# Designs tried in a protein design run: peptides against a protein of PDB entry 8BZL. Part 37

Target 1, 228 residues: chain A of PDB entry 8BZL
Amino acid sequence: SYDRAITVFSPDGHLFQVEYAQEAVKKGSTAVGVRGRDIVVLGVEKKSVAKLQDERTVRKICALDDNVCMAFAGLTADARIVINRARVECQSHRLTVEDPVTVEYITRYIASLKQRYTQSNGRRPFGISALIVGFDFDGTPRLYQTDPSGTYHAWKANAIGRGAKSVREFLEKNYTDEAIETDDLTIKLVIKALLEVVQSGGKNIELAVMRRDQSLKILNPEEIEKYV
Target 2, 242 residues: chain B of PDB entry 8BZL
Amino acid sequence: SRRYDSRTTIFSPEGRLYQVEYAMEAIGHAGTCLGILANDGVLLAAERRNIHKLLDEVFFSEKIYKLNEDMACSVAGITSDANVLTNELRLIAQRYLLQYQEPIPCEQLVTALCDIKQAYTQFGGKRPFGVSLLYIGWDKHYGFQLYQSDPSGNYGGWKATCIGNNSAAAVSMLKQDYKEGEMTLKSALALAIKVLNKTMDVSKLSAEKVEIATLTRENGKTVIRVLKQKEVEQLIKKHEEE

## One batch from the design tools (peptide; made by RFdiffusion4, then SolubleMPNN)

Design b1_p10_3_s3 (from b1_p10_3, 7 letters changed)
Fold by OpenDDE base, seed 2:
Structure b1_p10_3_s3 (fold): chain B 228 residues (1-228), chain C 242 residues (1-242), chain A 10 residues (1-10)
Amino acid sequence: as target 1 above (228 residues)
Amino acid sequence: as target 2 above (242 residues)
Amino acid sequence: MMYRGLDRYE
């Protein structure tokens, strides 16, 4: 029956479906985001791809627009829906406002979408959290996180997924102005943070870098090994 | 009994809307928000729980939202729901301004949102918003005003009130200490600190954990100001010395 | 203080 509310309050005031969606996020591989001075960096734990699976089809980092990219943790299928909607909105914004979206704008859009799925009949929450990074038109680097509830905040650094706690603890200790003084140091910080939870070094890390006025760059394994 | 707990828009045999009640329970888990009306202004005081080292510097209030030049609100409940509602408030206020070329009266803005909240309790397929709001404002009709709204779409004007965690205890304290007709903004600020100190489950009240905004009139204009941490520290210090 | 995820509740 399409008329059943899926996300309802418990007697003690909890939205269990949202909480369970958050548990789904924790089952995802770890993603980390760090905002530097003139750089934003996303790092993700590479899941062991089945031997016969094409690695190109398993992307945890994606571009939403030229100035915005996103990493997610949780249900991959859910992520595809959110990513596609966000991409359409980014293009729509360019057409209607004649400027690219701000990172906050697109984050708010995604957050609003997620929130609606927590309050709409016959719909469950999205089982994903996202790290959204990019540059505003004024050249300011931004990092946002959103979760299944539709909440979002700006961060200096954050992590999502199964190893997020350990990565965040590392970042809380090691994120300083000195640690992000240069682009290379910022990249190194992300790699070190991921190495708290990723085994076998740089081979199991995917890293994306966006610098001011530059397009998203995915680092190859050789480039990553130079930092480790 | 369990069948009525899972449907958003049905009455129980006793005439209760359980989903609305449960939404109100959700609000009870949120940080404390206080509102106090004074003769020369209104204030909101809110507990700040989300202090994280890695959080980007929030230049603006986390729990207090400016709605327009004459109104602000604080929220208790589900953050995502709050974001949706506060955005809607801003849109309603802006549309009114564009249509009538004057600011929306405070009560009308509150009522407009309450109608939306109520609709989510009556029309099938949607859960209630898990959010209560305190509104502070000024208009030419009633001057300084304080309102409270809840998930049911009900609202009321108040001289002083509280929502969120330990709200009942806070309201009791406000009833005891609020002096009708003699409340200055200065005294209201002191009262807010006093109540928060007792109602917040913290060993020591610090400026980092409290956000305060005041709404005053200066030279025929409304001024909404979020107090700086230093100012809040001074208020706390003063309270500790009394 | 262990980094707890953002509280859903304001």
Scores: peptide ipSAE 0.041, ipTM 0.544, DockQ to the pose 0.035
Fold by OpenDDE base, seed 5:
Structure b1_p10_3_s3 (fold): chain B 228 residues (1-228), chain C 242 residues (1-242), chain A 10 residues (1-10)
Amino acid sequence: as target 1 above (228 residues)
Amino acid sequence: as target 2 above (242 residues)
Amino acid sequence: MMYRGLDRYE
C-alpha cells in the first residue's frame, strides 16, 4: 500500500508541511553566521538550560568535517540526523575522491536530503535550518544557509531561528568591508549581531570560529567577554 | 473532492491530476521567465525576486542555469525542486557526453527530464515537482531551440513562450509582437524587456530585477552569456525612450 | 526594503 503523502500541494500551490517546518525553525534559538576575509564565525543563542542539565548536550554548533562546521535552528532531533548523514558523506567523499568536501558540496548534499523528505511518501520535512561554514581546499571561506525545503544559498552573513529577522537587519546595516577587516572585528560583528536578540549579554552566547587551515574553535565565555 | 487533493498519483473522475494542477498554481506565483528564439540565437529573461544585500555575489544567476556548453535553462517554481532538477539535467548531460563522446541533443535532454517529472506523477506516491522550465540550446540537428516543460512531464518547442507569473498575458503579447523569420537577438531582447515591463508585478522595471542570458554561436562554438547589469539597464532605457 | 527571507519559490 502506498503510504499517504504527507507533503502535498494545497490548491493555491503551497506546501504547508514545509511552511510548518519553517515555523519550527522559528521556534529555535537564534544562530548567526558571518564570513570574514580569512575567517568564518558562527554564533548561537544559548537556550536556557535546566539547572541540572549538562550544557554539553545542548550544543547547536558542530563540526561536519575538519574544514566544515554547522549551526542549526529548529528540532534538535532532526538536526542530529542531518549532521550524522553529513558527517558520513564527508568521510565518504574523502575516501572516494581523496579530497575533503567543498562547503558547497556538503551544503548541496544536505539540501538534497531535505528536499527528498519534502517529496517522499510517509516522510515529513526536517524541521531545521542550518548555517554551514568552512573553507574550501583553496582556502576560500564560505557560508551557506539551508532551510526545511532544501533551498540553499551562499551568504556573506545570515541568521536563522527566532531572532533571525532582527539579526539580519543588523547585519544588513553593519556588514561592511571595514567591519570584517580583521578576524577580531568579524567576531565582534557576530557578537553585536546576536546581542540584538540575546538579553543577558555574552553569557548566553556560544561562539565558534574557523580560520584557514585551522580546526573549529569554540570560544569560552572569557574569550567572548573580551569582545563585548 | 478532498480525496483527490491529498494523493499525487490519482486521477479525478474528470481525468485530472489535481496535484499537478496545484503544482502549476505554485508556478503561477513564481517569477516570470521568458524565452525567445531568434534567427541568430536564443535568450532567456527571468525576473529576479530575491535581491538581498547579504547574498554572496558569486551567484550572478538566480534563475538561469547553465546545463552544459550548449544548453541553459530557466526555472519557475519551488527553488529546492528546481535545484534537484537542474542538477539532474547536468548529470544526464554529462553521462551522455561520457557515453557517446558528443553533447546530448537538446530535445533528448528535455525528454529525459520530462520522463522523470512524469514518473513523479505516477509512481511511488511522490508529489509532482513544482517546477516549470524553459530550455535554450543549440545542437547540430535543429540549431537554436527553445523548449518548455511543466510538472506533468509535458514539453514542447517554442518560438517564444513564458512561464511563471502572468505567463498567459506574456504569451499573448509575444504572439502579437513576435515576427517569425525576422527575429534577431537584438529585437528579441527588446521584446523581452517590453513583455517583462508589462507582466512583472513591479512598479518599475529595473536591471537588478531582471536576469537575461543569450545563447549564440561564434566560430562554431556555442556561447552562453549572462548579460551584465549595465547591458540590461541599457535595454530598459531604450525601451523607456521608445 | 524589509528582508522577506529567501522566497521558496523561484
Scores: peptide ipSAE 0.035, ipTM 0.539, DockQ to the pose 0.036
Fold by OpenDDE base, seed 3:
Structure b1_p10_3_s3 (fold): chain B 228 residues (1-228), chain C 242 residues (1-242), chain A 10 residues (1-10)
Amino acid sequence: as target 1 above (228 residues)
Amino acid sequence: as target 2 above (242 residues)
Amino acid sequence: MMYRGLDRYE
């Protein structure tokens, strides 16, 4: 019964609130991450912005630091909390360690935060999964995924949200060394992957690209159309 | 007390937060609040339902609250919850001012409250606030702004929007009549009256049942003004003549 | 009627 206010084990060993939080993630629009050779790419399904809504306030991709960005699927308000905490940690790390966080470090931090919310009395899990991409200080591109349970893993490519299954199936078939040989090919791969679930082509896709030693770049619709 | 833990907002098997949805349902029964962004200002228009003759102070503004010199909000939902949240907004704004010696940016104030709202959906022993808010403001970063937030702690910026009773119909009307880039405060006021006239469950729109506030810039200062009853009457009259 | 204003899931 979901009537229990705390995340507890079922008799069969399930954490139902965590599983239900994963269902919340599936209600989110699709996000895709791909690690290339010298590039990381995040793509998200754009939900049609309501007429009269300011698009500035609708963002599924955000920077955590200069070298790390994140896409999420699930509860928007929950995501904001996680993003803010992660940003603070990134800055704190720079101050204390005098280096930017590794992508793994900040992922682990986020994962730990999520895990605590699955174990603490009087807290529900975060209803979000995240794709975290960026570059380590040594220039290595990284992609991580985390889910409501606080688990995290490194990926070559992955997807979260409503269309994640279809996108993952596509990536499993099409992610090859040849497919990511260049930055442009990597971007094309992300677009093609998203097109498995996104209707109406490039107009409903948002792409963020981070290249080695470069800042996060969000592609405009015209730039996206060049790849479609 | 452990007893409050049993009523925590939790996920349904389908990944829904029913307590948040129920809070939103409660807001749907509240009086209508509109916000419209114009080129030269921003306004809030709210339905005034509690007209009781025995109320000591005709609360000049039942639903519209000044937050600071640069921001105001309107509320739809549970009045007691609204009072708590509006007070919190004021406190956040003042603390920021004291700390940074400048007014809090509009979106930052909105997000600060939204984080509180979100917390009440995640922490045990808490229920969601049964309140949605419209925020109007000006800051040096983005100029005139209109925001909406709900019990989930989600928010968005808008050119025009509506919360409360018949909000869906109001939004539909706003979508039809709002002219992007050409909206003056005067035209926005007229639009507000038009929409309220159609969405309020009243036979005849009267100035006593409508609260309107405008936010403008004059001589480099933000001016928040609640329209006088006579001004609202004039707006209504003008609408009836068209 | 479900509050149609803000999508809670992204």
Scores: peptide ipSAE 0.314, ipTM 0.755, DockQ to the pose 0.657; fails the geometry check

Design b1_p10_3_s3 (from b1_p10_3, 7 letters changed)
Fold by OpenDDE base, seed 1:
Structure b1_p10_3_s3 (fold): chain B 228 residues (1-228), chain C 242 residues (1-242), chain A 10 residues (1-10)
Amino acid sequence: as target 1 above (228 residues)
Amino acid sequence: as target 2 above (242 residues)
Amino acid sequence: MMYRGLDRYE
């Protein structure tokens, strides 16, 4: 009998494999996303880079296109598959439609991909959640979150991974119009949110910033310290 | 829970893939493989376990495989799985060369194989590969490189690392002795012998039980060389005298 | 001994 990955309903209506995939996400380090007025910010908890590990090969934040970035929590290998497919789709869209994807479009694509893996026999769900940020062609900043089920929603701010609950609680209390009035304040908000769960301050935080009509910028540790 | 242990592509309630973990456990019982990145080269050192006098083919390299002109790898785990994966690496590298008329970048080759490994963890009907690999290579983008991959399809770049038996202890030793920015290939070779001497379950390290390959650049070309037994003996002797 | 080499969860 072929050992089929079975994502099936329990008698009480649960998809256990999807729920367990969500548990895999919780094993991942924390990622946070915040939508500002004219900025989107992703922050991730850096796992202690093992001495002798090449930092270049450990990235939780990646560009999907010039106008879209993604952070993830969960199985790294699974994330790579999703990222690659999303990148291909972004390029395909540019070729076929002659415009970059909207953040919603690429989110929906990723969500649909994930959903298919929850329903296809012989496949397990992806063990990742993702925060997808970027700008639409009209200059509107967007933040979306996806989970292993393929569900997605737009957010003002959200978090995924191990410390997501604490970070979300912080954001719920501190996300105000005043808190995101400027780009700098928005960045500060993300840092403060991450510091709820990240030990040892700014050294263990990676931040990516995308401003309107600007490319993705990964902040260096010195730049991060200016906000701490 | 035992019910999740037997299925290849099922999450446990805790979000674990037990078959992947078990594959990694199996690798822990395999012979030790080391990789060390130096300023002027990169090396692989591997334990030889199959020294049978009746073997007709003198395999000069049991665990180290040349992938292309610019890359080599060492394997820890199930030999049959390793053969499949190393063959796939060669095919991927060759297809890239044919398509683009240039060698495949090191990380791209590693990633391509890792995607295959990952697939075997996500698609039903197949078990994960019981193999971890160390990759050494040179490309024009990043120069000398060392990578490690595991059955999950995850990979990382390293200055020095170890897979197989006693890998944790080896990594600890590497962390202690590896001097960033000051590592020469000569020093790396000495370090490899030092670590193997401590991590291999042998009373005395012998050249017959160790394979070492170096990757260097000479006159704008990559040179992959498996050290001769005499050279390894000299390295061991030097270590014993320190 | 759990293979602690590569963190599978990030």
Scores: peptide ipSAE 0.191, ipTM 0.662, DockQ to the pose 0.665; fails the geometry check

Design b1_p10_3_s4 (from b1_p10_3, 4 letters changed)
Fold by OpenDDE base, seed 1:
Structure b1_p10_3_s4 (fold): chain B 228 residues (1-228), chain C 242 residues (1-242), chain A 10 residues (1-10)
Amino acid sequence: as target 1 above (228 residues)
Amino acid sequence: as target 2 above (242 residues)
Amino acid sequence: SMARPLDPYE
């Protein structure tokens, strides 16, 4: 069978394990990213936390470094591995190059890692897509997206996961220079985009904001409701 | 039954490596890319299939990569595989430059990558790269050059060739219209548009769907330039007027 | 559609 654990080409030239990994991503909670003028914003769909579950353990947005953060869709366990590897690389880069990674650099690193897992017979693809946002050392805001195949591109705005199609459609219609004219408008754009697929308003949204020369800020529910 | 479909390092009874063939099949579904060698330069023309409004504006070339000051390549196939290979090409070229204090000869760079590609067809635990490449370059040994490589690690020099979707038809058209020893870069550009117009699965060729890069020599230096959309539009318009 | 994932085979 060509859809077995080993990633090989099918007769028609498809890598089914990669395609199936992409399907796994589509099952994940929705994440959205938007690049503003001097701000990058990530939003994720929050699933209801079970009673007695510690909310601190449910994180869908994480920092890779002081200047880079990531949201993902797909297999949480797979994401953990990627995040850890990326964090190590960010620190290594600081030590060897004496500067933080560019967002493109760390994205390419993650993408290369994913690609390698699609070409080794001893491994399966990672079942995750990621939105990677941050600031280059020169202060330029960046947004990148990568998928299980190891492809990556720079975006003005994008979405991944279950509701990605609807969110992208919204962003395509509403992402304008006017819509990102201010930081607040940019944040509002992300929230509105995510509300296309998330039920029950701001309570089910996690939002992270990174401004130039500032650390990652996770907004609390009250702050999110301000924009709803 | 195809017992060897999932094994890269095992020949079929007919001497076939099915995984290589399947990789080539994947490339056949990728966007068309062609290369044309002229007397005064070389060019790559590639189909751009992924046009998204939300892509960052810095994304101007999807399939054409600058490798060093004297070489560029275009890719057909799996994008992630292509990214890995193009990065490797850049590293090989840079290491050579550092070691020998001169640019790597074009064919030598192509061969180095082809050896890597071949290894992925012979050693266990790996699959072939699902990528074919066209290389354009200039060196002091052979001047302007065009090469093609495939997943098997095989390569060849060309006056004109094509990879990706409808490559066979494109090659046929190139054979008909290419004039040996008389090809100018201007005529090559026109020929590229002509061939793409016929081979791309579109009703009307538009500049947004085509990437073109030229490699020329100016004042003893190699110049690699990606054509602006307006320039491509002009080429398309000229073709439509003929 | 512009609102679709990028094809990894392109």
Scores: peptide ipSAE 0.025, ipTM 0.733, DockQ to the pose 0.038
Fold by OpenDDE base, seed 3:
Structure b1_p10_3_s4 (fold): chain B 228 residues (1-228), chain C 242 residues (1-242), chain A 10 residues (1-10)
Amino acid sequence: as target 1 above (228 residues)
Amino acid sequence: as target 2 above (242 residues)
Amino acid sequence: SMARPLDPYE
């Protein structure tokens, strides 16, 4: 059965291991990203943390560098590997080029890494999609998505994970220039989008905001509730 | 047959490389890409399938990539594989420029990538790239050129060719309508629209679903231009009036 | 028509 093989082509031209990795992503918690005018916002569905689990240990949004952050859907363990490599690359770039990475650059790096794991025997694809947001040195906000295949694209807004379809449908309807005219409106858009799939309001949402020339800020539940 | 299709790229008892064939099958499901060589230029025309409202508009061309000042390519197949190969093409071209202080000849760039593709079909632990490419370019040796390469690492020069969905039908149409020695860029553009209209699985060809790039020479410099949507609309309209 | 999600083959 081709479903148990290493990542090889099926007779009909499918890479089943990549497709199955995409299915793994769909099982992950929902993440959303929106690019505003001078802001990028990531939102993630908080999984019901097991009663005995420390909530602080479950970070679905992480910084890759001062100007770049990432959310992911899929296998958390796989994500750690990608994040660590991306962080090393960001630091290396600063040392060698003397400038921070562009969001596109680090996205391409991650994408290439994922692609290699789809083409090497003895390796399975990464079971993660990622939303990568940040600012280029010129102050341009960026949003990129990567999937298990290593494909990447730039987006105005997008979602990944189990609720991604519904969230994307919402964003397609509601993402307008007017809707992102201000930072606050952009944040509201992300929250409203997540509320399409997240139950129990703002308590189950994690939000990260990066403004131009500012560091990543994780909003607290009280701050989130102000937007709902 | 089943024993050889799930392993590394190895020869079957019949001498077939099934993984390469399967990679080519995957490309057959990709969007159509056309290349046409004219006397005064070369063009690429590619089907744009992914029209998503939330995509960032910064992508002027989704399927057409500038490689250097004298070359561009279009891809059919796995997008992630294509990205890796197009980046490699750019690197090869830049390394050559740095080493020799002149641009890499078109065929040499194509060959360099084809050697990489071939390696992925021969060395253990690797799968073939699920990508075919069309290359357009100009160099001082051969002038305007059009090349095609496939997952096997094979390549060839063409006057006109097609990869991706319905490529066989497209090639047949090109053979019928291509006039050797008389092809202008204008006529090539018209031919591209004609072929795409018949090969794309759409009821009506629209400019939003087609990307076209031209490569010409102006004042001793190569000019690579992606046609604006309005220009493509005009080409489609002209075709419909004919 | 809902924009088809980007697949690895596109």
Scores: peptide ipSAE 0.026, ipTM 0.736, DockQ to the pose 0.037
Fold by OpenDDE base, seed 5:
Structure b1_p10_3_s4 (fold): chain B 228 residues (1-228), chain C 242 residues (1-242), chain A 10 residues (1-10)
Amino acid sequence: as target 1 above (228 residues)
Amino acid sequence: as target 2 above (242 residues)
Amino acid sequence: SMARPLDPYE
């Protein structure tokens, strides 16, 4: 029936709708995540905010809980659904388990949600990839990435979106223990990585930092320029 | 490929949702709606296409809907879809009020509807709503606000924006003439008339073809007012004299 | 072409 969005296998074993959702991600603004020693950093490409657009409503980095935040690439409306579901789960976990979620737990939850949308009749995959960062209760910084298929992996550093290839290549060359030795160096690494694909410096970058036992901090443009 | 155009909203090989894009295209042919945020208020101005002499001029609004005491919206696109969405907005706002004993924040109402729109782009057997909305409102958190949402379920806050026919040209004009931090409601009204005069597919702008609503604060209360035809005529006249 | 104010992919 043509009235149903069905993700089915091709004769050669491909899930085309999942692959095409991944193409939607590649059209999205670039996001980068880096795990430092005692810091996690997310950076996102800001498209030139339309002159009359309120910057407050253009957020590609969001908190899922006090100890977890997420950046995404792809369909913004799809991302909002995932974010809301994740936030509810984080609160539910606190209520039922009496502890905050681990970064892996909430990533797995999001991944499972995405996977269900690849297998359920009448649903299309989510057109988003996400970088999920935060701290576990033991103080360990974590970075995870998930894609439309529902797969997820832990990373030291990664990038998603239209400029992901270039950013990833930069990170592969420049991510060293020395490069993340301090919080400031870690932040600089993220900014430098994004500048590979973003023009006009700090004005076009959204950057968020989470340190151990601290809340998510979004840096203002002036703070970002200090690292450029 | 035509195959991805005719089915329920699915991804093309290039990662495009054609049904959403086509819904947006349909809205581009709808009557023009614009919103402008001022320091002392916010306004909606919309093209009225259905002019009938038997319509009650005092209460008739084709494109502008009051949602609650603190919010209103204008719609561009399929009228029947718009009616469904505006009713849903009212229900969401009312349920929130009942649950929390305070008015729903503006952005939360917008987001709630946008989640519904998004669902109609993801679930099989559904088509996207062929409607874009402009929202105006006031709340204690952010004061006067203007939002825009589209069939995808995406939304954003704006100082000034336009949807519907010739929206790109309207936005360009707004970018040129909007003065951040210096916009009064009076100036915003004048700007609205200026933009509509240039973007509406009419030879001459007339009060019968324009709906304007303002949202202001008076004595700690939100006041939503649809301008009378005579008031709109005065605004048009002033513009013609400049 | 002025980017449509709300790109669903962004």
Scores: peptide ipSAE 0.092, ipTM 0.651, DockQ to the pose 0.567; fails the geometry check

Design b1_p10_3_s4 (from b1_p10_3, 4 letters changed)
Fold by OpenDDE base, seed 2:
Structure b1_p10_3_s4 (fold): chain B 228 residues (1-228), chain C 242 residues (1-242), chain A 10 residues (1-10)
Amino acid sequence: as target 1 above (228 residues)
Amino acid sequence: as target 2 above (242 residues)
Amino acid sequence: SMARPLDPYE
């Protein structure tokens, strides 16, 4: 029967399909998230858009709702499914609860979705990790990370994808209260972190910022170069 | 390990979906399809490989399909899979029209199909669709558009692109000759012929082996036209004279 | 640069 569990335990207790999905994440472009005092920032490695490709259709950072946005690493098509499901849930929550989701809530929703795909018959895990950032209704900035297993945690700063290790090492050394004292410094921190793995400077970085009570803003290349 | 590339779509130890990659590889051996976006229109040009004496040349289209009044697509890969997907595209477009009383935006139609493709890479008992598509269309939001999708469910917008046999070489030629902002439909047609002439595995390009469709706007309406064989012949002749 | 225009992993 083809309607069977694909993700099963190995004799030594491993869920190999989940682990292998994590390897798929490592093949993805690097994404970084940083929580500032009154800002959340997402940065993504922008691989050179192929000549003749419409840049409009190349987006690694997307809004889930007015107060939440997400970056991902791994399978692009898988990410689209997760994003769509999350967007529907955000809207549903607004309709039923009459408040926007908390960042933790929507993260938990996504995590639960991923977990189900590790335990359902005839389904493989999602090949994506996600950085989910935003503001709760009380104005608190939040950053969460989730992986193919459905595990999630809150972070001050984190990175996923191909260059995640180097970026995380940089952040561990450089994330201080002083480094995030202002919005500009926070943005600068993200850019510096990405420059550990991105070649050719700021032109190969996609950067998004969300400030309290403001919508997601994607910075243009000129704005990014200001911080380089 | 070979067991990961011979079963239902699962991850390899390296995080690869080999069945998806193999589907994409198979498409690389299919007939060449080109798409080129111009300022005043968009076109598809496709290699016709199945030529029989009893085929009706006037109405025969092997690889180019009208989806609705504002969109068409070209397919590369498994014919039966292509038929299923093109039918689904038409259904999606019609359902949208019925629900919203306006044509579906081009990118939304592409995305809807891509979600279906993705599902066939994630659910057990399914294999990826062995098909890549080029989409041409017009909508009020973005005007003329060209998209490409693959078996993974990934897609992108393009000014010019190619799928199928010798696609890499074709893309290189397009990169070299495509003039951004200055491309007319006439120039695009000439470019399509030029690229096909070099990428098709034929000694000489002939009109019987090439299908071309153009999408334009006339009097506020989208016009999708498959070029007649004589028109294609004229384009080829013009190219040979240069 | 990717070998294929539409890399499923990016």
Scores: peptide ipSAE 0.066, ipTM 0.649, DockQ to the pose 0.478; fails the geometry check

